# Designs tried in a protein design run: peptides against a protein of PDB entry 6TME. Part 298

Target 1, 324 residues: chain A of PDB entry 6TME
Amino acid sequence: NRLKRAYIALQAWKKAFYSDPFNTAANWVGPDVCSYKGVFCAPALDDPSVLVVAGIDLNHADIAGYLPPELGLLTDVALFHVNSNRFCGVIPKSLSKLTLMYEFDVSNNRFVGPFPTVALSWPSLKFLDIRYNDFEGKLPPEIFDKDLDAIFLNNNRFESTIPETIGKSTASVVTFAHNKFSGCIPKTIGQMKNLNEIVFIGNNLSGCLPNEIGSLNNVTVFDASSNGFVGSLPSTLSGLANVEQMDFSYNKFTGFVTDNICKLPKLSNFTFSYNFFNGEAQSCVPGSSQEKQFDDTSNCLQNRPNQKSAKECLPVVSRPVDCS
Target 2, 324 residues: chain A of PDB entry 6TME as posed
Amino acid sequence: NRLKRAYIALQAWKKAFYSDPFNTAANWVGPDVCSYKGVFCAPALDDPSVLVVAGIDLNHADIFGYLPPELGLLTDVALFHVNSNRFCGVIPKSLSKLTLMYEFDVSNNRFVGPFPTVALSWPSLKFLDIRYNDFEGKLPPEIFDKDLDAIFLNNNRFESTIPETIGKSTASVVTFAHNKFSGCIPKTIGQMKNLNEIVFIGNNLSGCLPNEIGSLNNVTVFDASSNGFVGSLPSTLSGLANVEQMDFSYNKFTGFVTDNICKLPKLSNFTFSYNFFNGEAQSCVPGSSQEKQFDDTSNCLQNRPNQKSAKECLPVVSRPVDCS

## One batch from the design tools (peptide; made by RFdiffusion4, then SolubleMPNN)

Design b2_p28_1_s4 (from b2_p28_1, 19 letters changed)
Fold by OpenDDE base, seed 1:
Structure b2_p28_1_s4 (fold): chain B 324 residues (1-324), chain A 28 residues (1-28)
Amino acid sequence: as target 1 above (324 residues)
Amino acid sequence: SSLEKLEKIREENRKKLLEAFRNREKIE
């Protein structure tokens, strides 16, 4: 019965393929769905004597098509990996029936529409990757209430502000990069107790960096490059004891880059180029350390190469933003 | 056997995804 439902779902999906360059679904014939390429069966959790479809892996199949609502019949699927295809349309709401969903990877496709809120309905979801699509609109704040290990949102069309609920996230990796997020980074960011890597690259974020960033003791990668951030770097950044990669380039930062930042114990790369910094500690100068790599290009620094002109600097430097 | 294969795929995919993130590369 359960495999019969799976058969219906998979056949509907096959019919929803516009192109299958590698003939991935060529063997998707007949009732024996467990033999289908990319389909994995396992004993059901509720009845070990019953075989069910537990996982789908169609990664890198270059399949063009859409996800039909019949996929909701795959109620036993815990792993759904279909990245690097050309699937389009929206994520079906019928997937809410997949209550065992653990890892959902639809990255590198052509999905559109708002955030797939169906993902919020999965109580056991631990991994969500929807990057490299065309999802748009607001990010639902509830996403950060989920007990996710990683949240990959980069390279989409998400807009509006980052929800304040971000501080509730238990994710170790969160990517916002290459979207249309705006506003300030929420102060609650400092409450992300498990955060190791966070990337804000290439958004429309603005305002001052919250001091609470310095509370991210476990962060190893912090990239806020290519935004509209202003003001000075928070002095509390000295608290980033484990940061290895830090990038603030291509913003509108001002002020002085201090020793306490550049001498962070685990810091390997610190890029603060293409800003309006008007001073830097000696420890921040590129070449000053063999252990650390710095880039101070295109700032308002004196006696440094490749800096902005006075004409470019003066209007900004003379009007520093007070982040206090 | 199928479960074991699935777990291997899971682990491999997780590693690849994390690596892709760190390298800021598109998954291909």
Scores: peptide ipSAE 0.029, ipTM 0.691, DockQ to the pose 0.799
Fold by OpenDDE base, seed 3:
Order: C-alpha cells, then sequence, then structure tokens
Structure b2_p28_1_s4 (fold): chain B 324 residues (1-324), chain A 28 residues (1-28)
C-alpha cells in the first residue's frame, strides 16, 4: 500500500525533527497522511483510483532536523519544497526511488556535503534549488545534461571550475553566485540557447570573457560582478539584443567601453564600476540616457568623478591583457 | 481538488523562486 509506505516515511521524518516551532507536524498522527499539514495527495498516474502522496510543502516552517532515509518510501512525490527551514545533514541517496521528482527545493537550509548527486538520478526533474546551504566540492558536469528549467546553486561552498558541459544546458535561469568557483567561463556558454538569466557574482572566476557570450541572444540578465576577470569586454557583446541587466563591476577589466555595448536596445542597467577601464563612449556616461542607468564609478576614466588614482591605474592600464 | 491545489502550489512556488533570484544581493 502506497499510503502505508508514505505513513512510515512521514512518521520517520517527524521523528527526525529536532524542533518544530510552528507545530507544523502536530497533526501528523494516524494513517490518514493526506490530512497532514504540508502533505498533498493526488490520484496516482498509473491508477487514478489510488490516492498517493504527490507533494510536500514545508516552506518557511523553520523546522530543525534531518532528512531520514525512509523518505525514499515517498515514491510518488513530484514536488518536494522544504525551503527556509533548518534541516541539516545530507540529502539521502534513498531519494533515488522518487522517480517522479519534478521540483526539488531544499534552499535556505543547513545541508552539507558534496553536490547531491541523487538529483541527477531523477529523469523528470525540471527545477533544482539547493541555494543557501553549505554544499561543497566540485559541481558534477552531468548537471547540465539534465533538462532543467532552472538551476539555483548560489550561496554554497562549491569549488573548482564551471564544467564545459554548461553549453548543453536548456535552463533559462542559472546561478553560480556566492560560491568559490574558479577558472574561466567556458566558451561553450554561447550554446545555452534557452538562457535568460545567468549570475556569476562573488566567485573567484578569472581570465578573459569568452567572445561566445555574445551569442546569448535570449539573455536578459548577465551578472559577472565580483570576480577576477581581465582584459577588454568582448566586442561580440553587441549581440546581446535582449539584455536588460548587465553587471561587470568589481573585476579587473581594462580598455574602452564602446557604444555598441551601451546602446544595446533592451539595456536598462549596465554597471561596470570598480574596474580599470580607461575610456567610455558618450552613450555609456551615467546620466546620458533617461531610459538607461549606468555606473562607471572607480575606473580609470578621464574627466569623470569618483575614479581611481593615477597611481592605482597606471600599473594596470599600462599592461593591458590581450584576450585575442 | 487535491491535484488543483498541488498545481497551484507548483506555480506559486516557481514564481516566488524566480523573483527571489532577480532580487539577489550584490557585493559592494
Amino acid sequence: as target 1 above (324 residues)
Amino acid sequence: SSLEKLEKIREENRKKLLEAFRNREKIE
């Protein structure tokens, strides 16, 4: 009996709660699991006459505890949303039995360990949110082989380089922000044909930006701020026909910021502050447009306010990195 | 129905997650 298995799983989970401040699991008593708060039942896909646990929503419950292996008995669950809790430990491998998993949100918890590779085993997974945890180690390249709509990895402890397989991703939203990623952005990034939003904020990425970024014609948000990027901005950025938000601040970029970038048709906000740019087109000057917002603060620009000193600029500007 | 409720939760959570992404904080 599927509901019996669900009962076993949910009771094991309740036992794994260290704290339930809002008494969310107070009614988790008895065999009628479909009446449990945060538990949602639906007709089974293979037999509409059978009721199964199809979803869990414990978002914002502030529950402290861990995920016990018995959760693997919830084989009919397609939605697992437990964000904004205080769950700790690792994601159980037993969750591989949840073959209907569609959306997995464990964000804003206290999970640790390597990337939860069990997520790669779910054939129907479309949404993965593991942000605001303490996951560590390298990102498995296989994550981008998944047909995911969104991948949220930000605010973790991931290290190493971004996999070259990123170009295979069909995701519209990907965030790497606030991790420890290093190396260059892969040239394969230009192959992300469905990409709308990508964020690299606050990593240890370096090197030149790949020219292939200009192929991202569907991108509306591109944020590479707070890294160690060098060289000039690729001229191919003029191809970002739909970009609205673009941020290259807090890097080590040099060279000239061109009209072709600042006149992008959908550009609303372009921040290139805290770099070593030594020139900008008139169209890039803050205040030059009512429709666009620019920030050129703390560069090496002449006749602009709030720029770096000559002493700070000269060593960097005199040794431009050739990205060609 | 329970199915309708589940679908509603899916849609609402998806929207909230995307919104949260767009409202990210930056390092200054």
Scores: peptide ipSAE 0.024, ipTM 0.621, DockQ to the pose 0.404
Fold by OpenDDE base, seed 4:
Structure b2_p28_1_s4 (fold): chain B 324 residues (1-324), chain A 28 residues (1-28)
Amino acid sequence: as target 1 above (324 residues)
Amino acid sequence: SSLEKLEKIREENRKKLLEAFRNREKIE
């Protein structure tokens, strides 16, 4: 019965293919779905004597098509990996029936529409990758209520503010890069207890960095480059005991880059170029350490190469934003 | 077993995805 439902689903999906350059679905014929290329079967969790479709892996198949509603019949699927294809349309709401969903990867496709809220219905979801698509609109706050290991949202069309619920996330990796997010980073960010890597690159984020970033003790990568952040770097950044890669480049930061930041114990690369910093500690100077790499290019620093002109600096440096 | 194979694919895929992301962000 379960395999029959899977057969219906997979045949419907095959019919939804516009192009299959590698003939991936060529053997998708007959009732033996467990022999289908990219389809993986396993004993059912509720009955080990019953074989079910437990996973789909069509990564890098360059398939053009859409996801039909009949995919909701794959109720035993825990792994759905279809990245690097040319699937278009929306994620079907019928996938809410896939209650065992553990890893969902639809990255590098042509999906459109709002955030696929069906992903929020999966109680056991641990990995969500929807990057490199054309998803748009607001990010649902509920995404951060999920017990996810990783959240990949980068290279989409998401807009509006980052939800304050971000502090509830248990994810180790979160990417917001290359969207249209705006507003400030929520102060609740400091509550992300398992965070190792967070990337904000290439958005429309603005305002001051919250002091609470310094509470991210487990962070190894923090990238806030290519935004509209203003003010000074928070002194609390000295609390980033495990940060290795830090990037604040291409913003509108001002003030002094302190020893407390540049002497972070595990810091390997610190890029703060293309801002309006008017001073830096000796420990921040590129070449000052063999163990650390710094980039201070295109700031308002004195006695450093490749800095902005006084004409460019004075209007900004003379009117610093108070983040207090 | 089919389950072991699936688990292996899962682990390999996750690792590759993380690495690929880091590489792309460095290039862009």
Scores: peptide ipSAE 0.027, ipTM 0.637, DockQ to the pose 0.445
Fold by OpenDDE base, seed 2:
Structure b2_p28_1_s4 (fold): chain B 324 residues (1-324), chain A 28 residues (1-28)
Amino acid sequence: as target 1 above (324 residues)
Amino acid sequence: SSLEKLEKIREENRKKLLEAFRNREKIE
């Protein structure tokens, strides 16, 4: 009778479609839900003789509509992928009944409201993608208590500070880009033991970078560009043994860019343009290496092209922020 | 199986999404 519940849910969802330009739900007729386009069935975990709806994939269907509460009847769903549609409204609280949820992708839609806290109720969730929506408000600290492999939050309307609990995250990829986050990066960031890629692009983050960033031994991508960071780059960045791409551009950094950073063993691209750096090591100069790409444009460097004027530099360089 | 098909689609989409994110233009 699980398929009967699924039928009720899917018919309610079809009714909630305002537009289906590719006629994706055209075959959503009759009790055989396993034949529905984008619906995938599998043997139930508790009884292999029973067929259940295990997954939904409606990616790139350009469907306009909303998610009705009846979707909570899809209790066997482990994979829910509906990205690149025009779904609006909020994520239904009734989805808390989907206790097998493993991957949840609602990215590139028109969802609104606060962070969908129902995602926190799923004990086995591994992948969360809510990027390219209109979610707003504070990020709940509990998100980082989840055993997630990836957390995609970019291109939303999230605000306030990044929770201190970030250090508890076991995620390999975390994106904060293009939100309205403010404040400092928490010092607990150094405790993210599985982190490979982290992106802070285009927020309102400020203050000094924490020294603890240097403890991220497995990080390959670190992008903090387009924020309001100040002070010198932490000397502990020399500890980023696996970093390949690093971007600090479009901030308010000052001081000297050292050899210890530019000579990182796996560094491929290092962009520190559009800051107020007043010196750089020879190893940081663009064109100095065939293996590494650097960009030092629009700083306060002497004897380099495309730098800021003295008038622009002096007020900032003469009043360096001490991060010690 | 239907599950195998879903898993394949999932993996392909995930890779595409990750690549798309990395290739997006930055704010200037």
Scores: peptide ipSAE 0.025, ipTM 0.634, DockQ to the pose 0.312

Design b2_p28_2_s1 (from b2_p28_2, 17 letters changed)
Fold by OpenDDE base, seed 2:
Structure b2_p28_2_s1 (fold): chain B 324 residues (1-324), chain A 28 residues (1-28)
Amino acid sequence: as target 1 above (324 residues)
Amino acid sequence: DEEEKKRLEELKKKIAEEEAKLESIAPR
């Protein structure tokens, strides 16, 4: 009976395909759904003698179509990988019935609408990838209450502020890049105990960086480039004992880039170009280390090449933002 | 929980194997 429900779901999905360039669903014929290309069966958890559809992988199939509501009949699916297709429309609410969902990857598609709140209903979800779509509106605060290992949100149309609940996240990797997020980074960011990589690239974030960033002891990648951040870099950044890649380029930062930041023990690349920094420690100068790469281009530094003009610097440097 | 974890690992392995075969036939 469970495989019959899966058959109904998969046939409904095949009918929802507008284009299948690689004929991926060509063998989606007959009741033996476990033989379907991209369909993976496993023994049911409640009865090991019964096979159920436990996984879908249609990655890179270039399929055009939509997700029909009948996909909610795939109640045994734990892995759903459909990246790099041309699926459009919204994520069906009927997917709330997929209570075993563990990994959900719909990245690199043409999905639209608000954040797919159905993802919040899955109690066992560990991996969420919705990047490279057209999702819009606010990010629900509840996403960070989920016990997720990774959260990929980049290259969408999300707006508003980053929720303060971010500090509750147990994720090791979080990407916000290339959205329309605005406001400040929440001070609660320092509570992300398991964070290894966080990326804010190409948003409308502003204000001062919170001092609490320095509490991210396990972070290896911190990228805040291409935003509207102001003020000085927090002195607490000296606490980033494991940071390897750090990028603050293309902001409106001012002040002095300190020795304590540039001498971080695992730092391999530090880019702070295209800001309004008016000084740097000798340890921050490009070429000062063989083990570390620095970029100080297009700042307000004295006696350095490729800096902004005095005319461009003076109005900003003379009126530094106080972050205290 | 342990049985579920084992099933997931086996499923992931099977998916990865099939995906690798597809990439070898039609690299993108």
Scores: peptide ipSAE 0.400, ipTM 0.849, DockQ to the pose 0.031
Fold by OpenDDE base, seed 4:
Structure b2_p28_2_s1 (fold): chain B 324 residues (1-324), chain A 28 residues (1-28)
Amino acid sequence: as target 1 above (324 residues)
Amino acid sequence: DEEEKKRLEELKKKIAEEEAKLESIAPR
């Protein structure tokens, strides 16, 4: 019965293909769905004597089409990998029936519409990759209530603020890059206990950086570049004991870049270019260390090369934003 | 669930093996 349902689903999906350049679904014929290319069967958890469709991997197949609602019949699927295709439309709500979903990768497609809230219905989801699509609207706060290891949201059309629930996330990697997120980074960010990498690149984020960023003791990569952040860097950034890559470039930061930041013990690359910093410690100067790389380009620094003109600096530096 | 974890690991292994085969056949 389960394989029959899988057959119905997979045949409906084949019919939903507009183009299959590599003939990936050429062998999708007949009832033996376990022989289908990109379809992976395993013993059912409730009955080891029964084979079920447990995985789909169509990565890099360049398939054009959509996801039909009949995919909801694939109730035993735990791994769904369809990245680097040309699938369009929306993620079907019928996928809520896939209660064993563990990894969901639909990245590098042409999906549209709001955040696929069906992903929130999967109790065992650990990996969510929806990057490089055209998803839009607000990010649901509930995404960070999920026990996810990784959350990839980058290169979409998400808008509004980052939810305060971010602090509840157990994810080690979170990407917000290249969206339309606005507002401040929530102060709750400091509660992300398992965070290793976070990327905010290329949004409309603004305001002061929260002091609570300094509580991210496990973070190795922190990139807040290409936003509208203002004020000074928080002194609490000295708490980033494991940060290796840090990027604050292309913002509106002011003030002094301190020794406490540039002398972070594991820091290998610190980019703070294209801001309005008016001073830096000697330890922040590019070339001051053999072990660390710095970029101070296009700031308001005295006696440094490639800085902004006094005309560009004076209006901003003379009116620093107080983040206190 | 240990059984579920084992099953997932085995599935991931199978997927990886098939992907490796496809990469080996793909024209450079």
Scores: peptide ipSAE 0.411, ipTM 0.852, DockQ to the pose 0.030
Fold by OpenDDE base, seed 1:
Parts: sequence; C-alpha cells; structure tokens
Structure b2_p28_2_s1 (fold): chain B 324 residues (1-324), chain A 28 residues (1-28)
Amino acid sequence: as target 1 above (324 residues)
Amino acid sequence: DEEEKKRLEELKKKIAEEEAKLESIAPR
C-alpha cells in the first residue's frame, strides 16, 4: 500500500516534467519504485519488514517541471534533494504529510511565491536549503523556533526585517545573502548559541551593528558586506574569539578600527573596505601581519593608498552616528 | 531515536555514493 502510493506520486511527478535532458526518469516505469533512479528505499520505522520510499535525490538533473500535489503521498520521505533543476511553481502544501522530513533541499530552482510554510510543519526537519530561487515576501518568525542545523535562504527575493526570533535559532549556519532584507540586525542575534557562520551579504540592512554580536563565541564566519550599516564597529567584537573570516565591506561604517578587532586570535581575513573609517590601528594595516589579510581600501584613512577623497569623506565623517 | 538516526545515516551514505557515481560517469 505504501509503495503503491509512492508509485502514484512518482508517476504524477514524471508527468509534471516538461524536460528531462539526462533522461533521469527514463526507468520510472512499473510498480517497482525502489528501482527508480534517484529513489531510495529503506525499511519503515514502524515495520522493518516493509520497504518504503525514504529518500529522493534528483540533484543536478536539470529537470524542468513542477512539484505536483501528489508528492504528498510520499509520506515516508525523510530526505528530499532536488537541487540544481528547473522546477517552477510553488512548494505543494500537501508535503505537510511528509512528517519524517529531515533534509529538504530545493535550492537552485525556479520556485516562486512566499516562504514555503509547509517546512514549518515538519517536526523533525534539521536541514533547510531554499537558496537560489525566487521566494519572496517576509520570512516567517517561526523558522527560527525550529531546531535546524542549517538555514540557507540566500539568493531569493525575501524582504522586510529579519525576525527577532533569530536569537532562538540553534542553527550553526544561516545565510541571508542576496535578498532584500531591510532594517537592523536584531539584538537577539547574540543568543544564537550554536552559530558558526552567518552571512548577510547584499541586502538593504541598515542601522548600527548590535553590540550583542560580540557574544557569538563560536562564529567562524561573519559577513555583513554590501549593506547600509552605519556607525562604528562595536567594541564587543573583540569577543569573537573564533572568528576567521570577517567582512564589513561596502557599508557606511565610520570611526576607528581597533587593535582589539584586528588582533582577534583566529582572524584570518578581515575586509572593511569601501566604508568611511577615519582611522585604523597599526595591526589592521594590510601587510602588517603574515598570518592575517586585511583590506582597508576606499575608506577615509590618512596616509593610506586608494582612499576616498576629502570631498567624499568630510560630509560623512563630520557627522558620526552614535550607536550607544 | 537511534534507529531513525541510523537509517538516516545509511540513506545519506547511499545517496552520496550514487551521486558520486553519477558525477564520475556523466558529469552534469
């Protein structure tokens, strides 16, 4: 019965293919769904004597099509990997029936519409990758209430503010890059106890960086480049004991880049170019260390090459933003 | 659930092996 439902689902999906350049679904014929290319069966959790469809992997198949509602019949699927295809439309709400969903990767497709809220219905979800699509609108706050290991949202059309609930996230990796997020980074960010990597690249974020960023003791990668951030770098950034890659380039930061930041013990690369910094410690100067790489290009620094003109600097530097 | 974890690990391994095989035979 379970495999029969899977057969119905998979045949419906095959019919929803507009193009299958590599003939991935060529063998999707007959009732033996466990032999289908990209379909993986395993013993059912409730009955080890019964085989069920537990995984789908169609990564890199370049398939054009959509996800039909019949996919909701694949109730035993825990791994759903369909990245690097040309699937379009929306994620079916019928996938709420896939209560065992553990990893959901629909990245690098042509999906549209709001955030797929069906992902919030999966109690066991640990990995969510929806990057490189055309998802739009607000990010639901509830995404960060889930016990996810990784959240990939980059390269979409998400807008509005980052939810305050971000501090509740247990994810080690979160990407917001290349969306349309606006507003400030929530102060609750400092509560992300498991965070290793966070990327904000290429949004419309603004305001001051919250001091609470300095509480992110496990962060190895922090990239806030290509936004509209203002003010000085928080002095609390000296608390980033494990940061290796840090990028604040292409913002509107001002003030002095301190020794306490540039001498972070694990820091390998620190890029703060294309801002309005008016001073830097000697430890921040490119070439000052063999172990660290710095980029101070296009700031308001004195006695440094490739800086902004006084005409460009004066209006900004003379009006420092107080972030206190 | 240890059984679920084990099953997931085995599935992930099988998927990874199949992907590696496909990449080696017909790069996409």
Scores: peptide ipSAE 0.411, ipTM 0.850, DockQ to the pose 0.031
Fold by OpenDDE base, seed 3:
Structure b2_p28_2_s1 (fold): chain B 324 residues (1-324), chain A 28 residues (1-28)
Amino acid sequence: as target 1 above (324 residues)
Amino acid sequence: DEEEKKRLEELKKKIAEEEAKLESIAPR
C-alpha cells in the first residue's frame, strides 16, 4: 500500500525533528497522511482511483532535524519543497527511489557533504535548488547534462573548476555565486542557448573572459563580480543584445571599456567598478544616459572621480594580460 | 505526458496557495 509506505516515511521524519517551533507536524497523526500539514496528495498516474503523496511543502517552517532514509518510501513525490528550515546532515541516497521528482528545493538549510548526486538519478527533474547550505567539493559535470530549467548552487562551499559541460545546460537560470569555484569560465558557456541569468559572484574564478560569452543572445543578467578575472573585456560582448544587468566589478580587468558594450540596447545597469580599466568610452560615463546606470568607481581612468592612485594603477596597467 | 503535466500544475497551484499563508524566512 502506497499510503502505508508514506505513513511510515512521514512518521520516521517526524521522529527526526529536533525542533518544530510552529508545530507544523502537530497533526501528523494517524494513517490519513493526506490530511497532514505540508503533505499534498494527488491521484496516482498509473491508477487515478488511488491517492498518493505527490508533494511535500514545509517551506519556512524553521524545523530543525534531518532527512531520514525512510523518505525513500515516498516514491510518488514529484515536488519536494523544504526551504528555510534547519535540516542538517546529508541528502539520503534512498531518495533515488523518487523517480517522479520534478522540483527539489532544499535551499536555506544546514545540509553538508558533497553535491547530492541522488539528484542526478531523477530523470524528470526540472528544478534544483540547493543554495544556502554547506555543500562542498566538486560540482559533478553531469548536472549540466540534465534538462533543468533552473540550477541554484549559490552560497555553498563548492570548489574546483566549473565543468566544461556547462555548455550543454538548457537552464534559463544558473547561480554559482558565493562558493569557492576556481579556474576559468569554460568557453562552452556560449552554447547555453536558453540562458537568461548567470551569476558567478564571489568566487575564485580567474583568467580571461571567454569570447564565447558574446554568443549568449538571451542573457538578461550576467554577473561576474568579485572574482580574479584579468585582461580586457571581450569585444564580442557587443553581441549581448538582451543583457539588462551586467556586473564585472571587483576584478582585475584592464584595458578600455568600449562604446559597443555600453550602448547595448537593453542594458540598464553596467557596473565595472573596482578594476584597472584605463579608459572608457563617453557612453560608459556615469550620468551620460538617463536610461542606463554605470559605475566606473575605483579604476585607472583619467579625469574621473574616485579612481585608484597612479601608484596602484601603474604596476597593473603597464603589464596588461593579453587574452588574444 | 499531458496528464502528468496537468497533475503537476494542479499540485503546484495547491502548494502555492498554502505557501502564500506562510511568512518567509531570510536566507542565511
Scores: peptide ipSAE 0.401, ipTM 0.841, DockQ to the pose 0.034

